Peptides against a protein of PDB entry 2AZE. Designs and how they scored, part 191

Target 1, 148 residues: chain A of PDB entry 2AZE
Amino acid sequence: AQECQNLEVERQRRLERIKQKQSQLQELILQQIAFKNLVQRNRHAEQQASRPPPPNSVIHLPFIIVNTSKKTVIDCSISNDKFEYLFNFDNTFEIHDDIEVLKRMGMACGLESGSCSAEDLKMARSLVPKALEPYVTEMAQGTVGGVF
Target 2, 101 residues: chain B of PDB entry 2AZE
Amino acid sequence: GRLEGLTQDLRQLQESEQQLDHLMNICTTQLRLLSEDTDSQRLAYVTCQDLRSIADPAEQMVMVIKAPPETQLQAVDSSENFQISLKSKQGPIDVFLCPEE

## One batch from the design tools (peptide; made by RFdiffusion4, then SolubleMPNN)

Design b1_p27_1_s1 (from b1_p27_1, 12 letters changed)
Fold by OpenDDE base, seed 1:
Structure b1_p27_1_s1 (fold): chain B 148 residues (1-148), chain C 101 residues (1-101), chain A 27 residues (1-27)
Amino acid sequence: as target 1 above (148 residues)
Amino acid sequence: as target 2 above (101 residues)
Amino acid sequence: MVDPIEAQQQRLKQIKEARAVLEKAKK
């Protein structure tokens, strides 16, 4: 009885760990697709323009975005070495990391929400190694849960 | 019996986790390749137009934070105000506003 | 070089916690 109980605890631990890793893998796949798609887009754009954009006109990854109403009053305190910042807002704000920005830009082809068109899915599959394609397909179908 | 069944389940879960780890390793390798490719890093950028499509500066102020890896970010809701705290130990933090146009 | 998995976890954790604070404030 005690041995069975110990194994049940271990079973549950492993199930939870697998669930966590599945979520991590999905996010890593989305990041990979988003990054590669972004690079591809920019490469094409620069080719069409026959030049790279001005250095000060682009924001390289990584970055974080904070947005709030223009009416929000913001106070900022900065340390002498610029290692520490403290922002005070008189109203609420939003925070987004670069990955979320890329997703909203459509760089993940709608895979993050399972809203891929046939063309979106084709693009997504083309941006990952063959071994990951089945998982991308499952993500698009909303049937994630299998192990390959 | 129950013991045998549990033992079998654990073996199956171990195999499943190993397969998952394999896929994660593949994905991680691809991300490393991207980080090591100078051309990819040069092209890994967004424009002000991109940011306007996400949060229109005509309606909202958009602040961009460029911080070193492992920078601590914390939001705090106090009775008096809302706060963002940034703390880096690996270098200076750069903050700037995204222009409306 | 930062491990992509660790970086992912760190970003997700911090953003999630910050978002939770802000969402609570909005209600």
Scores: peptide ipSAE 0.254, ipTM 0.893, DockQ to the pose 0.780
Fold by OpenDDE base, seed 5:
Structure b1_p27_1_s1 (fold): chain B 148 residues (1-148), chain C 101 residues (1-101), chain A 27 residues (1-27)
Amino acid sequence: as target 1 above (148 residues)
Amino acid sequence: as target 2 above (101 residues)
Amino acid sequence: MVDPIEAQQQRLKQIKEARAVLEKAKK
């Protein structure tokens, strides 16, 4: 009985670790797809324009976004060396990282929510190494989570 | 018996985890390659138009924060206000507003 | 260079915690 109990504990620990790694892998895949898709988009756009965009018109990764109502009063304290910032808001705000922005832009092809069209899935698969394609397919189908 | 079943499960889980580790290594390698490729990094950008499509500056103020990766970000709620604290150890932080138009 | 996994976890952790704070305070 004790032996079985010990093995059950180990089994549960391994299952939890696998679950964590699955989550991490999914996010990494989404990042990869989003980044590559973004690069492709911009490359094509620059080729069409035959020039890069003005330097001050683009925001390079990485970045984060803070958005709030235009009516929100914001006070900012900045250190002399700009290493520290303190923002005070009189109302709530939202924070988004660059990956979330890319997802909302559709750069992850809807894979993040399993809302991929056939074309979206084709694009997503084309942006990852062959070894990752089966996992992308599972993500699109919402079947990730099984033991494989 | 139960013991045999558990033993078999553990072996299968070990194989599954090894497969995941392999896939993660592949993925992280790809991300590193992207980070090390100068052309890719040059093209890794969004526009203000992109941001407007997500959060319309006509209704929302959109602030962009460029900070080193290791920067500490912390939100604080008080009875008086809401706060964001940014603390960098590796370099300066740049903050600017996304234009409405 | 920051490890992608560590960077991911750091960002997710900080933003998640920030959102949790804001969500609790949201009226």
Scores: peptide ipSAE 0.258, ipTM 0.894, DockQ to the pose 0.693
Fold by OpenDDE base, seed 3:
Structure b1_p27_1_s1 (fold): chain B 148 residues (1-148), chain C 101 residues (1-101), chain A 27 residues (1-27)
Amino acid sequence: as target 1 above (148 residues)
Amino acid sequence: as target 2 above (101 residues)
Amino acid sequence: MVDPIEAQQQRLKQIKEARAVLEKAKK
């Protein structure tokens, strides 16, 4: 009886850990797809253009975006070595990392929300190794959450 | 019995976790390949147009933060203001505004 | 360079925490 109880506890622990890893894996897949899709987009765009975009017109990953109303007053304190920044806002703001930006750009093919068209799903699958394709399919169908 | 059933479940869960680990390793490998490919890194960028599609600088100020890895970012809500604290241990932080068009 | 899993976890954690702070402020 005690042994069974111990195993039940362990079972629950493992299930929770698996769930966590599933979430991590999904995010990693989305990152991979988003990155590759972004690179593909830009490569195609540059090939069509007469020249690459001006260096100061692009923002290379990684980056963080902070956006707020143009009316927001912002004060910034910077350390001498620029290792520390303190921004003070008189109003609320939003923070987005580069991955979220890419998702909003559609670089993850809508896979992040499980809302993929057939074309989006095809693109997503094409941007991952074959071993990951089944999982991508599950993500698109919203069926992720089971145990392998 | 119950014990046998639980034992079998744990074995299955172990296998499932191993499969997840394997898939995660594949993903991390792909990400490393991207990070090591100079051409990919050159092309790993967004434009101001991209950012405008998310947060139009005509209506909102868009600040870009280029910080070294492991930089600590913390938001603070005080009684008087809202704050963002950035602390890097790996190098200087660069901050600039996305230009408006 | 940096382990992508660790980096991911750190980013997600920090962004979520920051968002939580801001969401509370908006209420």
Scores: peptide ipSAE 0.259, ipTM 0.893, DockQ to the pose 0.772
Fold by OpenDDE base, seed 2:
Structure b1_p27_1_s1 (fold): chain B 148 residues (1-148), chain C 101 residues (1-101), chain A 27 residues (1-27)
Amino acid sequence: as target 1 above (148 residues)
Amino acid sequence: as target 2 above (101 residues)
Amino acid sequence: MVDPIEAQQQRLKQIKEARAVLEKAKK
């Protein structure tokens, strides 16, 4: 009886750990696809323009975006060494990391929503190693969670 | 019996977790390769046009934060205002406004 | 060099917590 109870606890621990790893893996796949797709896009764009973009016109990863209404009043306090920032807003704001920006740009091929077109899925598969292709397919179909 | 069933379930879960670990290792390796490739890092950027496409500066002010890895970001809601706190231990933080069209 | 998984977890945690604070304030 005690042994069975111990195994039940272990089962629950493993299920929870697997759930966490599934979410981590999906995010890692999306990051990989987004990064490679971004690099490919920019390489093509620079080739077509026959020159790199102006240095001050691009934002290299990593970065964070904060957006709010133009009517929002913002006050900023900065430490002398610029190691600390404090922003005060009189209204709400939004925060987005670089990965979310790439997703909204379509760099993850719509895989993040599980609603890829055939063309988007083909692109996504081409940007990952062969071993990850089946998982990408499952993500596109929304069937990843069905395994457990 | 119950014991035999649980034992079998645990074996199956172990195999599933090992498969996930393997796939995660592959992903991690690919991301590390990208980080070590100079040409890829040079091309790992977005433009102001990209940011405008997802957050229209005509309606929204867009602030860009360039911070070292592991920088602490904290949002605070007070009765008087909303706050963002940034604390870095690895270097200075750069903040700038994305220009409008 | 920061491990990609650790960096991912830290970033997701901080952004999620920040958004939770903001969403609560909207109500």
Scores: peptide ipSAE 0.256, ipTM 0.893, DockQ to the pose 0.732

Design b1_p27_1_s2 (from b1_p27_1, 12 letters changed)
Fold by OpenDDE base, seed 1:
Structure b1_p27_1_s2 (fold): chain B 148 residues (1-148), chain C 101 residues (1-101), chain A 27 residues (1-27)
Amino acid sequence: as target 1 above (148 residues)
Amino acid sequence: as target 2 above (101 residues)
Amino acid sequence: AVDPIQAAQQRRQQIAEARKVLEEAKK
């Protein structure tokens, strides 16, 4: 009885760990697709323009975005060495990392929400190693976890 | 019996987890390759136009933060205001506004 | 020498925590 109880606890622990790893894997796949797609887009754009964009006109990864209403009053305190910043907002604001920005740009091909068109899915599959293609398909169909 | 069934389930779960670990290793390897590729890093950028497509500068102010790795970001809700604290120990933090088009 | 994958994870965690604070404020 005690042995069975111990195994049941372990079973639940492993199930939870697997669930966590599934989420991590999905995020890693989305990052890979988004990064590669972004690079391809920019490469094509630079080729069409016949030159790279001016250095001061682009924002390289990584970065963070903070957005708020233009009506929001913002006060900023900066240390002398610029190692410390303190922003005060009189209203709510949003924070986004670069990956989320890329997703909203469509760089993850809508895979993050399972809203891939046939062309989007084809693109997504082309941006991952062969071993990951089945998982990409499952993500697009909303059937993640079927293999495990 | 019950014990045998649980033992079998645990073994199957172990195999499934190992498969996940393998796929994750493939993903992390690909991401490392991208981070080490000079051409890829050169092309890993967005434009202000990209940011405008996400947050309309006509209605929203968009602030860009370029901070060194491991910079501490903390939000605080006080009775008076909302705060963002940034603390870096590895270099200066760069903050700028995305201009309107 | 910083692992970019780990750094990204740290940023996501901090942003998630920040969002939690902001969402609680809206209640």
Scores: peptide ipSAE 0.447, ipTM 0.912, DockQ to the pose 0.898
Fold by OpenDDE base, seed 4:
Order: C-alpha cells, then structure tokens, then sequence
Structure b1_p27_1_s2 (fold): chain B 148 residues (1-148), chain C 101 residues (1-101), chain A 27 residues (1-27)
C-alpha cells in the first residue's frame, strides 16, 4: 500500500513535469514557426520590392513594445548612461514582446490558439523539422496534453 | 495489479518525457541555427505598419524598446501611477516611438 | 555570448509577471 502511494505521488510529479515541458515545447515551436515565417515574408517582400527597406524603417528582433493611450502622460527618468529607465504612466499600458507581436501578426499561423486553417497548418508544418510535425498537428487540434 | 499498473505508467511517462526532451532539443537547435544565420537575422524584423496593425498609433502611442539581453523589466502598480522599470547591465537601452505615419 | 533562447525566455517571463501586475490593476 505504501509502495503504491509512493508511486502515485511520483506519477503525479512526472505528469506535472511533462505538462510543463509540453508548454515549453509548444512555445519553442511557435517561436520557430514565427521566426521562419517572418523571415520568409520579408525575403519575399524585399525580392518584390526594388530595394530593401530603409534601415530606420524596420525594427529588428528582439524588441519590446509598450502601448498606451495617446492621452496617457508618460514621464521618463533615464540614468546610468541609458542603462536604467523608469517610466511613469498616469494610466494603464500594455507590454508585448516580439514573439507576441509576431503571433498577433499571424506569423505563427494561428497555431498558438489552435485556430489554423488547412493552409495555415500546412505552412506551420513546413516550417519545422519532420520530427516536430506530429506535435504541430496536435497543437492545431488542441489535443496536446495527452501522454504519449 | 495496481502496483504493476503504476509501474507501467511510470515507465510510459519516462518515455514520454524523453521524447519531449528530444523534441525540445530539436527546437532549440533550430532556433540556434536561425540565430547564427546572418541572413535570417537581417530579415528578422517588423515594420511600423506591422505594429500599427496591432496597436493603431492613431489611437495608441507605441513605444519600442531595444534592450540588451538579460535586461530586467519590472512593472509596478500603485494607487498613484503605473511604472515600468528597465535595468540593463550589458549596455544602453534604446527607446523610441513608432510614428503614426 | 548570451544564449538568445534563454534571453527570450527571460523576457517572456518578466513580461508575464508585469502583465500580471497590470491585470490586477485593471480589476
């Protein structure tokens, strides 16, 4: 009885650890897809354009976005030769990392929300190694979480 | 029996975890390859138009933060104000506004 | 050299925490 209880505890521990790793893997997959898709988009765009975009017209990864109402009053304190920033807002704001921006741009093909069209799924699969394709499929179906 | 069943479950879970680890290694390898590819990094950018599609500068102010790796970001909420603290130890932080047009 | 993957993870975690703070403020 005690042995069984110990094993049950261990089972639960492993299940939780697996769940955590699943989340990490999903995020890594999304990053890979988003990055590759972004690169492809830009490559194609530059090929069609007569010139690459001006250097100051684009924002290279990595970056962080902060957005708030235009009416929001923002005070900024900078110290240590721009090593430290302190922003004060009189209203709420939003923070987004580059990956989130890419997701909202559709660069992850809707895989992040399991909202993939057939074409989106095809694209997503094409942007990962073969070994990851089954997992991409599971993500699209929302069936991730099962134990192999 | 119960013991045998649990033992089998644990074995299966171990295999599952190993598979996950393997897949994660594949992913990280791919991401590192992307990071090391100069051409890919050159093309890893968004435009102001992209940002406008997410947060319309006509209604929202969009601030872009370019910070060195390992920069610490902290938000603080108080009854008086909302704060963002950025602290870098690797280099200067660059902040600029995304133009409306 | 800094591992860009790890750096991204750190940023994501920090932003998640920041968002948590902000979400609580909005309630």
Amino acid sequence: as target 1 above (148 residues)
Amino acid sequence: as target 2 above (101 residues)
Amino acid sequence: AVDPIQAAQQRRQQIAEARKVLEEAKK
Scores: peptide ipSAE 0.454, ipTM 0.913, DockQ to the pose 0.953
Fold by OpenDDE base, seed 3:
Structure b1_p27_1_s2 (fold): chain B 148 residues (1-148), chain C 101 residues (1-101), chain A 27 residues (1-27)
Amino acid sequence: as target 1 above (148 residues)
Amino acid sequence: as target 2 above (101 residues)
Amino acid sequence: AVDPIQAAQQRRQQIAEARKVLEEAKK
């Protein structure tokens, strides 16, 4: 009947929305872990050094990184007010946001790829509220995706 | 019947989505707490060594972009070159190179 | 004030889109 068909369409719509939210949640969890882990690392490092790093030696979040071969020729045009930049590259380049950098640094404990050691998983769990720990475990096991 | 089954499925999916929303709210709350904590923000940084570890300036040129929120970033592929366009409406953009050392 | 979480999400989206452009360029 038409009513059943309508509900089936709605069911599929909701399933897709849930899938999207699962992805968003995973990203949020990774961000939280990465940020907290970064802060913890830096706090420890500064304590060991007994001083903060020089102001010009660090890059505070947020930031974006663009990297390319050293052989790449780059031309840049900048507006007078520095509100607009245009970079021209004669070859391909890569763009990364700060979160991706943190992931590559291991700040997300390998959770982003499901490659957590026992210690990594322990760290990851310690950096999230208790309510999120089960989901972190699922991420580490690669079992996220089911409806709960 | 079929109708009853579908209705039950939808109720279960609704509950699942509500749980996701709840967990997401917890996450966003934690992230906001971090953003509002002065000490955390002071410690929320990477070093040049960190960047070298993931993109060694000995082999790669690493450009750092500090842009205001809502800055528009767009890549453009032309027949002659590759482009990055940055446009801010909220303030100046700062761009600098990561030292090779 | 801009929501930093939302701002970060927007940046990720823009980077993802930029990456798509670059991937197409490599073809």
Scores: peptide ipSAE 0.435, ipTM 0.911, DockQ to the pose 0.955
Fold by OpenDDE base, seed 2:
Structure b1_p27_1_s2 (fold): chain B 148 residues (1-148), chain C 101 residues (1-101), chain A 27 residues (1-27)
Amino acid sequence: as target 1 above (148 residues)
Amino acid sequence: as target 2 above (101 residues)
Amino acid sequence: AVDPIQAAQQRRQQIAEARKVLEEAKK
């Protein structure tokens, strides 16, 4: 009985670890798709424009976005070497990383929410190695979570 | 019996985890390839137009932060205000506003 | 050499923590 209990505890531990790894894998897949899709988009756009965009008109990854109401008063303290920044806001603000921005741009093909059209899914699959395609399909269907 | 069943379950879970690890390795390899490809990195950018589509500067002020790796970011909520602290040890931090079109 | 994957993970974690702080402030 005690041995069974010990194994049950271990079982639960492994299940939780697997769940965590599944989440990590999904995020990695989304990143891969988003990055490749972004690169593809920009490559096409530059080809159409026959030149790259002005250097100061683009933001290269990685980056962080902070947004708040335009009415928000922001005070900023910067160290002399620009190694330290302190922002004070008189109201709430939002922080987003580049991946989240890409997701909202649709670069992850809606896979992050399981809202892929047929074309979105096709695109998503085309941007990952063959070994990952089944997992992409599961993500699109919202069926990830099973043990395989 | 119960013991045999649990033992078998654990073996199956081990195999599942190994498969996950394998898939994760594939993903990380792909991401590394992207990071090492100069052309891909050159094309890994968004525009202010993209940012406007996410958070319209007409309604929201959008600030972009370019920070070196390992930069520490911390938010603090006080009764007086809201704060963001950025601390880099690897180099200077660049901050700029996304202009309205 | 900088590992961009690890760096990204760290940024995500820090942002998540920051967001948590801000969300709790709204309650």
Scores: peptide ipSAE 0.454, ipTM 0.913, DockQ to the pose 0.909

Design b1_p27_1_s3 (from b1_p27_1, 9 letters changed)
Fold by OpenDDE base, seed 5:
Structure b1_p27_1_s3 (fold): chain B 148 residues (1-148), chain C 101 residues (1-101), chain A 27 residues (1-27)
Amino acid sequence: as target 1 above (148 residues)
Amino acid sequence: as target 2 above (101 residues)
Amino acid sequence: MVDPIEARQKRLEQIREARKVLEEAKK
């Protein structure tokens, strides 16, 4: 009985670790797809325009977005060397990572929600190494949790 | 039996974890390649038009933060205000509104 | 120098934690 209990504890430990790694892998895959898709989009756009956009018209990754109502009062304290910033808001605000921005732009092909079309799935698969394609398919189908 | 079943489960879980580790290594390698590719980094950008698609500057104030990757970010909710703290050790932080605003 | 991939993961976690704080504030 004690031996079985020990193995059950170990089983749960491994299951939790696997679950964590699955989540991490999914995020990494989404990042890879989003980045590559973004690069392809911009490459195509620049080729069509026959030149890159003006430097001050684009925001290179990585970045963070903070948005709030225009009515929100914001106080900003900045260190002399600009290494430290402190923003004070009189109302709530939102913070978004660049990856989230890319997802909302559709750069992850809807794979993040498992709501990708056949064309989206084809694009997603084309942006990862062959070894990752089966996992992308599982993500699209919502069947990644097969180890449980 | 119960013991035999648990032993078999552990073996299967070990194989599953090894497979995950392998896939993660592949994915991480691809991301590193992207990071090291100059042309990819040059093309890794969004426009203010892209940002407007997710947060309309007409309705929302949109602030862009360019900070070194390892910059510490912390949000705090107090009874008096809401705040964001940014602390960098690698270089200066740049904060600006969308250039097209 | 910090691995950019690890740095991004850390940043993502920080954003998630920040979001939790803000979501609680909205209640």
Scores: peptide ipSAE 0.394, ipTM 0.900, DockQ to the pose 0.914
Fold by OpenDDE base, seed 3:
Structure b1_p27_1_s3 (fold): chain B 148 residues (1-148), chain C 101 residues (1-101), chain A 27 residues (1-27)
Amino acid sequence: as target 1 above (148 residues)
Amino acid sequence: as target 2 above (101 residues)
Amino acid sequence: MVDPIEARQKRLEQIREARKVLEEAKK
């Protein structure tokens, strides 16, 4: 019947939405872990050094990284108020968000790839509220994907 | 029958989505706490050494972009070159090379 | 003021799209 068909369409729509939200949740968890871990790392480092780093030696979040070969020719057009930038590259370049930088630094404990050691998983769990720990465990095991 | 089965599935999916929403709210709350904590923000930084792990300045030019959160970033492929466009409406954009360059 | 969490999500999406454009250009 038409009613069953309508419900099937709705079912599929909800399944897709849930899948999207699962992806978003995983990213949020990774961000939380990465940020907290970064803060802890830097706090410890500053304590060991007995001083904060020089202001010009650090980059505060948020930021974006663009990297390319040193041989790449780059020209830049900037608006008077610096609200608009246009970069032209004669070769390909890479763009990285600060979150990706943190992930590659290991701040997300390898959870982003499901490659966590026992110690990594322990750290990851310690950086989230208790309600999120089961989900972190599932991420580490690569078992996230089902509807719960 | 089929109708009853579908109806039950939809109810279960709704509950699952609500659970996801709850977990997401927990995450966003934690992130907001971090953003509002002055000490955390002071310590939320990376070093040049950290950036070298992503792209070694010895081999790569590393450009840092500090822009307002709402800034639009677009890449454009033209027949002549590759382009990146940045447009902000809430403040100026600051761009600089990695300090160790 | 834009919610910083939503802003980060948007930036991630923009970067993903940018990468897609760049990868397609290599073909």
Scores: peptide ipSAE 0.377, ipTM 0.896, DockQ to the pose 0.858
Fold by OpenDDE base, seed 4:
Formats: structure tokens, C-alpha cells, sequence
Structure b1_p27_1_s3 (fold): chain B 148 residues (1-148), chain C 101 residues (1-101), chain A 27 residues (1-27)
């Protein structure tokens, strides 16, 4: 009885750890796909334009986006060395990291929401090593962790 | 029996975790390669048009924050206001607005 | 030098927490 109890505890511990690692892996995969897809898009665009975009027209990763209504009053306190910023808003705002921006741009091929067309899935698979392709497929189908 | 079933489950879970670790290592390696590739980093950018597609500056103010790695970011909701705190230990933080034009 | 992958993961976590705070504010 005690032995079984110990194993049940261990089972639960492992299940939780696996769940965490699954989430981490999924995010890493999405990052990889998004980055590679972004680079590919921009490379193609620059080739088509026969020049890179103006330096002041692009934002290189990494970055964070904060957006709010134009009616929102924002106060900003900045340290002298610009190491510390404090923004005060009189209304709610949104924060987005660069990866989220890429996802919304479709750079992750809709894999983040399991909403992939056949072409999206094909693209996603092409942007990862062979060993990761089965997992990408599972993500697209929403079957990750189904065996647990 | 119960013991046999649990033992089998643990073996299967161990195998699954090992597979995950392996896949994570592969993925991490790929990301490192991207970070080390100068051309990839040069091309790792979004445009103002991209940002407008997700948050139209015509309707919203869009602030871009360029912060060093490991910058601490914290949002606070108080009864008086909403706050974002940024604290860097590795360099200055740059903030600018995404232009409408 | 800071591991960029780890740094990105940390940023992601911080953003998630920030969103939780903001979402609660909307309620």
C-alpha cells in the first residue's frame, strides 16, 4: 500500500513536470518557426525591393510593445542613466512581446492556436528540424499530451 | 495489479520526458544558431506597417521599448492608476513612439 | 554573456504576469 502510494506521488510529480516541459517546448518551437519565417519574409522582401529598408523604418528584435488609447494620459519617470522607467497610465493598456507580435503577424503559421491550413502546416514543418516535425503536427492537431 | 500498472506508467512517463528533453535540446540548438547568425539577426525585424496591423497608431498610441536582456518588467494595477515598471541592470532602455506616418 | 534564449523566456514570463494583472483590472 505504501509502495503504491509512493509511486502514485511520483507519477503525479512526473506528469506535472512533463506538462511544464511540453509548454516550454511548444513555445520554443513557435519561436523558432516565427523567427525563421520572419527572416525568410524579410529576405524575400529585400530581394524584391533590391535594397534593405530604411534603418528608421524597422524595429529589430528584441522589443516590447505597449499600446493604449490615444486618450490615455501617460506620465513617464526616467532615471538619469535611463536604466529605470516608470510609466503611469490613467487607463488600461496592453503589453506585447516581440514573439506575440510575430504570432499575430502569422509568422508562427497559426500553430499557436492550432489553426493551421494545409499550407501553414507545410510551412511550419519546413522551418524545423526533422526531429521536431512530428511534434509540430501534434500541435496543429491539438493532440499534444493526448497519451497522458 | 495496481503496482504493476503504476510501474509501467512511470516507465512510460520517463521515456516521454526523455523525448521532450531531447526535442528541447534540438530546438534550443536551432535558436542558438539563429542568434549567432549575423544575417538572420539583421533580418529579424518588423516594420511600422507590421505594428499597425496589430495596433493601429491611428487609433492607439504604440510605444516601442528596446530593453537589454534580463530587464525586469512589472505591471501594477492600483486603485489610482496603471503602471509599468522597467528596471535594467545591463544598459539603458530606449523608448520611442511608432509614428502614424 | 546573457543567454538570449533564457532571457527571452524570462521576458515571456514577465509579460504573462503583467497580462494577468491587466486582465484582472478589466473585470
Amino acid sequence: as target 1 above (148 residues)
Amino acid sequence: as target 2 above (101 residues)
Amino acid sequence: MVDPIEARQKRLEQIREARKVLEEAKK
Scores: peptide ipSAE 0.396, ipTM 0.900, DockQ to the pose 0.943; fails the geometry check
Fold by OpenDDE base, seed 1:
Structure b1_p27_1_s3 (fold): chain B 148 residues (1-148), chain C 101 residues (1-101), chain A 27 residues (1-27)
Amino acid sequence: as target 1 above (148 residues)
Amino acid sequence: as target 2 above (101 residues)
Amino acid sequence: MVDPIEARQKRLEQIREARKVLEEAKK
């Protein structure tokens, strides 16, 4: 009885850990695809333009985006050394990391939502090592876990 | 019995976790390669046009934050206002607005 | 220097937590 209870606790711990790792792996895959796709897009664009964009016209990763209504009143306090910022908003705002921006740009090929066309899936597969392709396929189908 | 069943489950879960670890190692290796490639890092950027397509500055105020790694970000909800706190120990934080068109 | 992969994961977690705070404020 006690032995079974101990094993059940361990089972639950392992199940939870696996669940967390699955989520982490999916996010890592999406990051890889998004980054590679972004780089590929920009490389092509620069080749077509025969020059890089002006340095002040682009935002390099990593970055964070904060957006709110233009009607929102914002107060900002900044330390002298710019190591500390405090923003006060009189209304709600949104925060987005660069990966989320890339996803919304379509850089993850819709894989994050399982909304991949055949072409999107082909692109996604081409941006990962062979060993990850089956998992990418399962992500697109919403059947993650079948690789095991 | 129950004991045998649990033992078998644990063995299967161990194999599944090992496979996940393997795939994660492959993925993190690829990300490391990207981080170490100077050309890739140079090309890892978005434009103002990209940001406008996500959050139109004509309708929304869009603020860009460039912060060093390990910068602490915290949001606070009070009865009077909403706050974002940024604290860096690795260098200065740069904040600027995304221009409209 | 800081591992960029680890740093990104930390940022992601902080943003998720911040988002939770903001979402609850809307209720």
Scores: peptide ipSAE 0.391, ipTM 0.899, DockQ to the pose 0.906

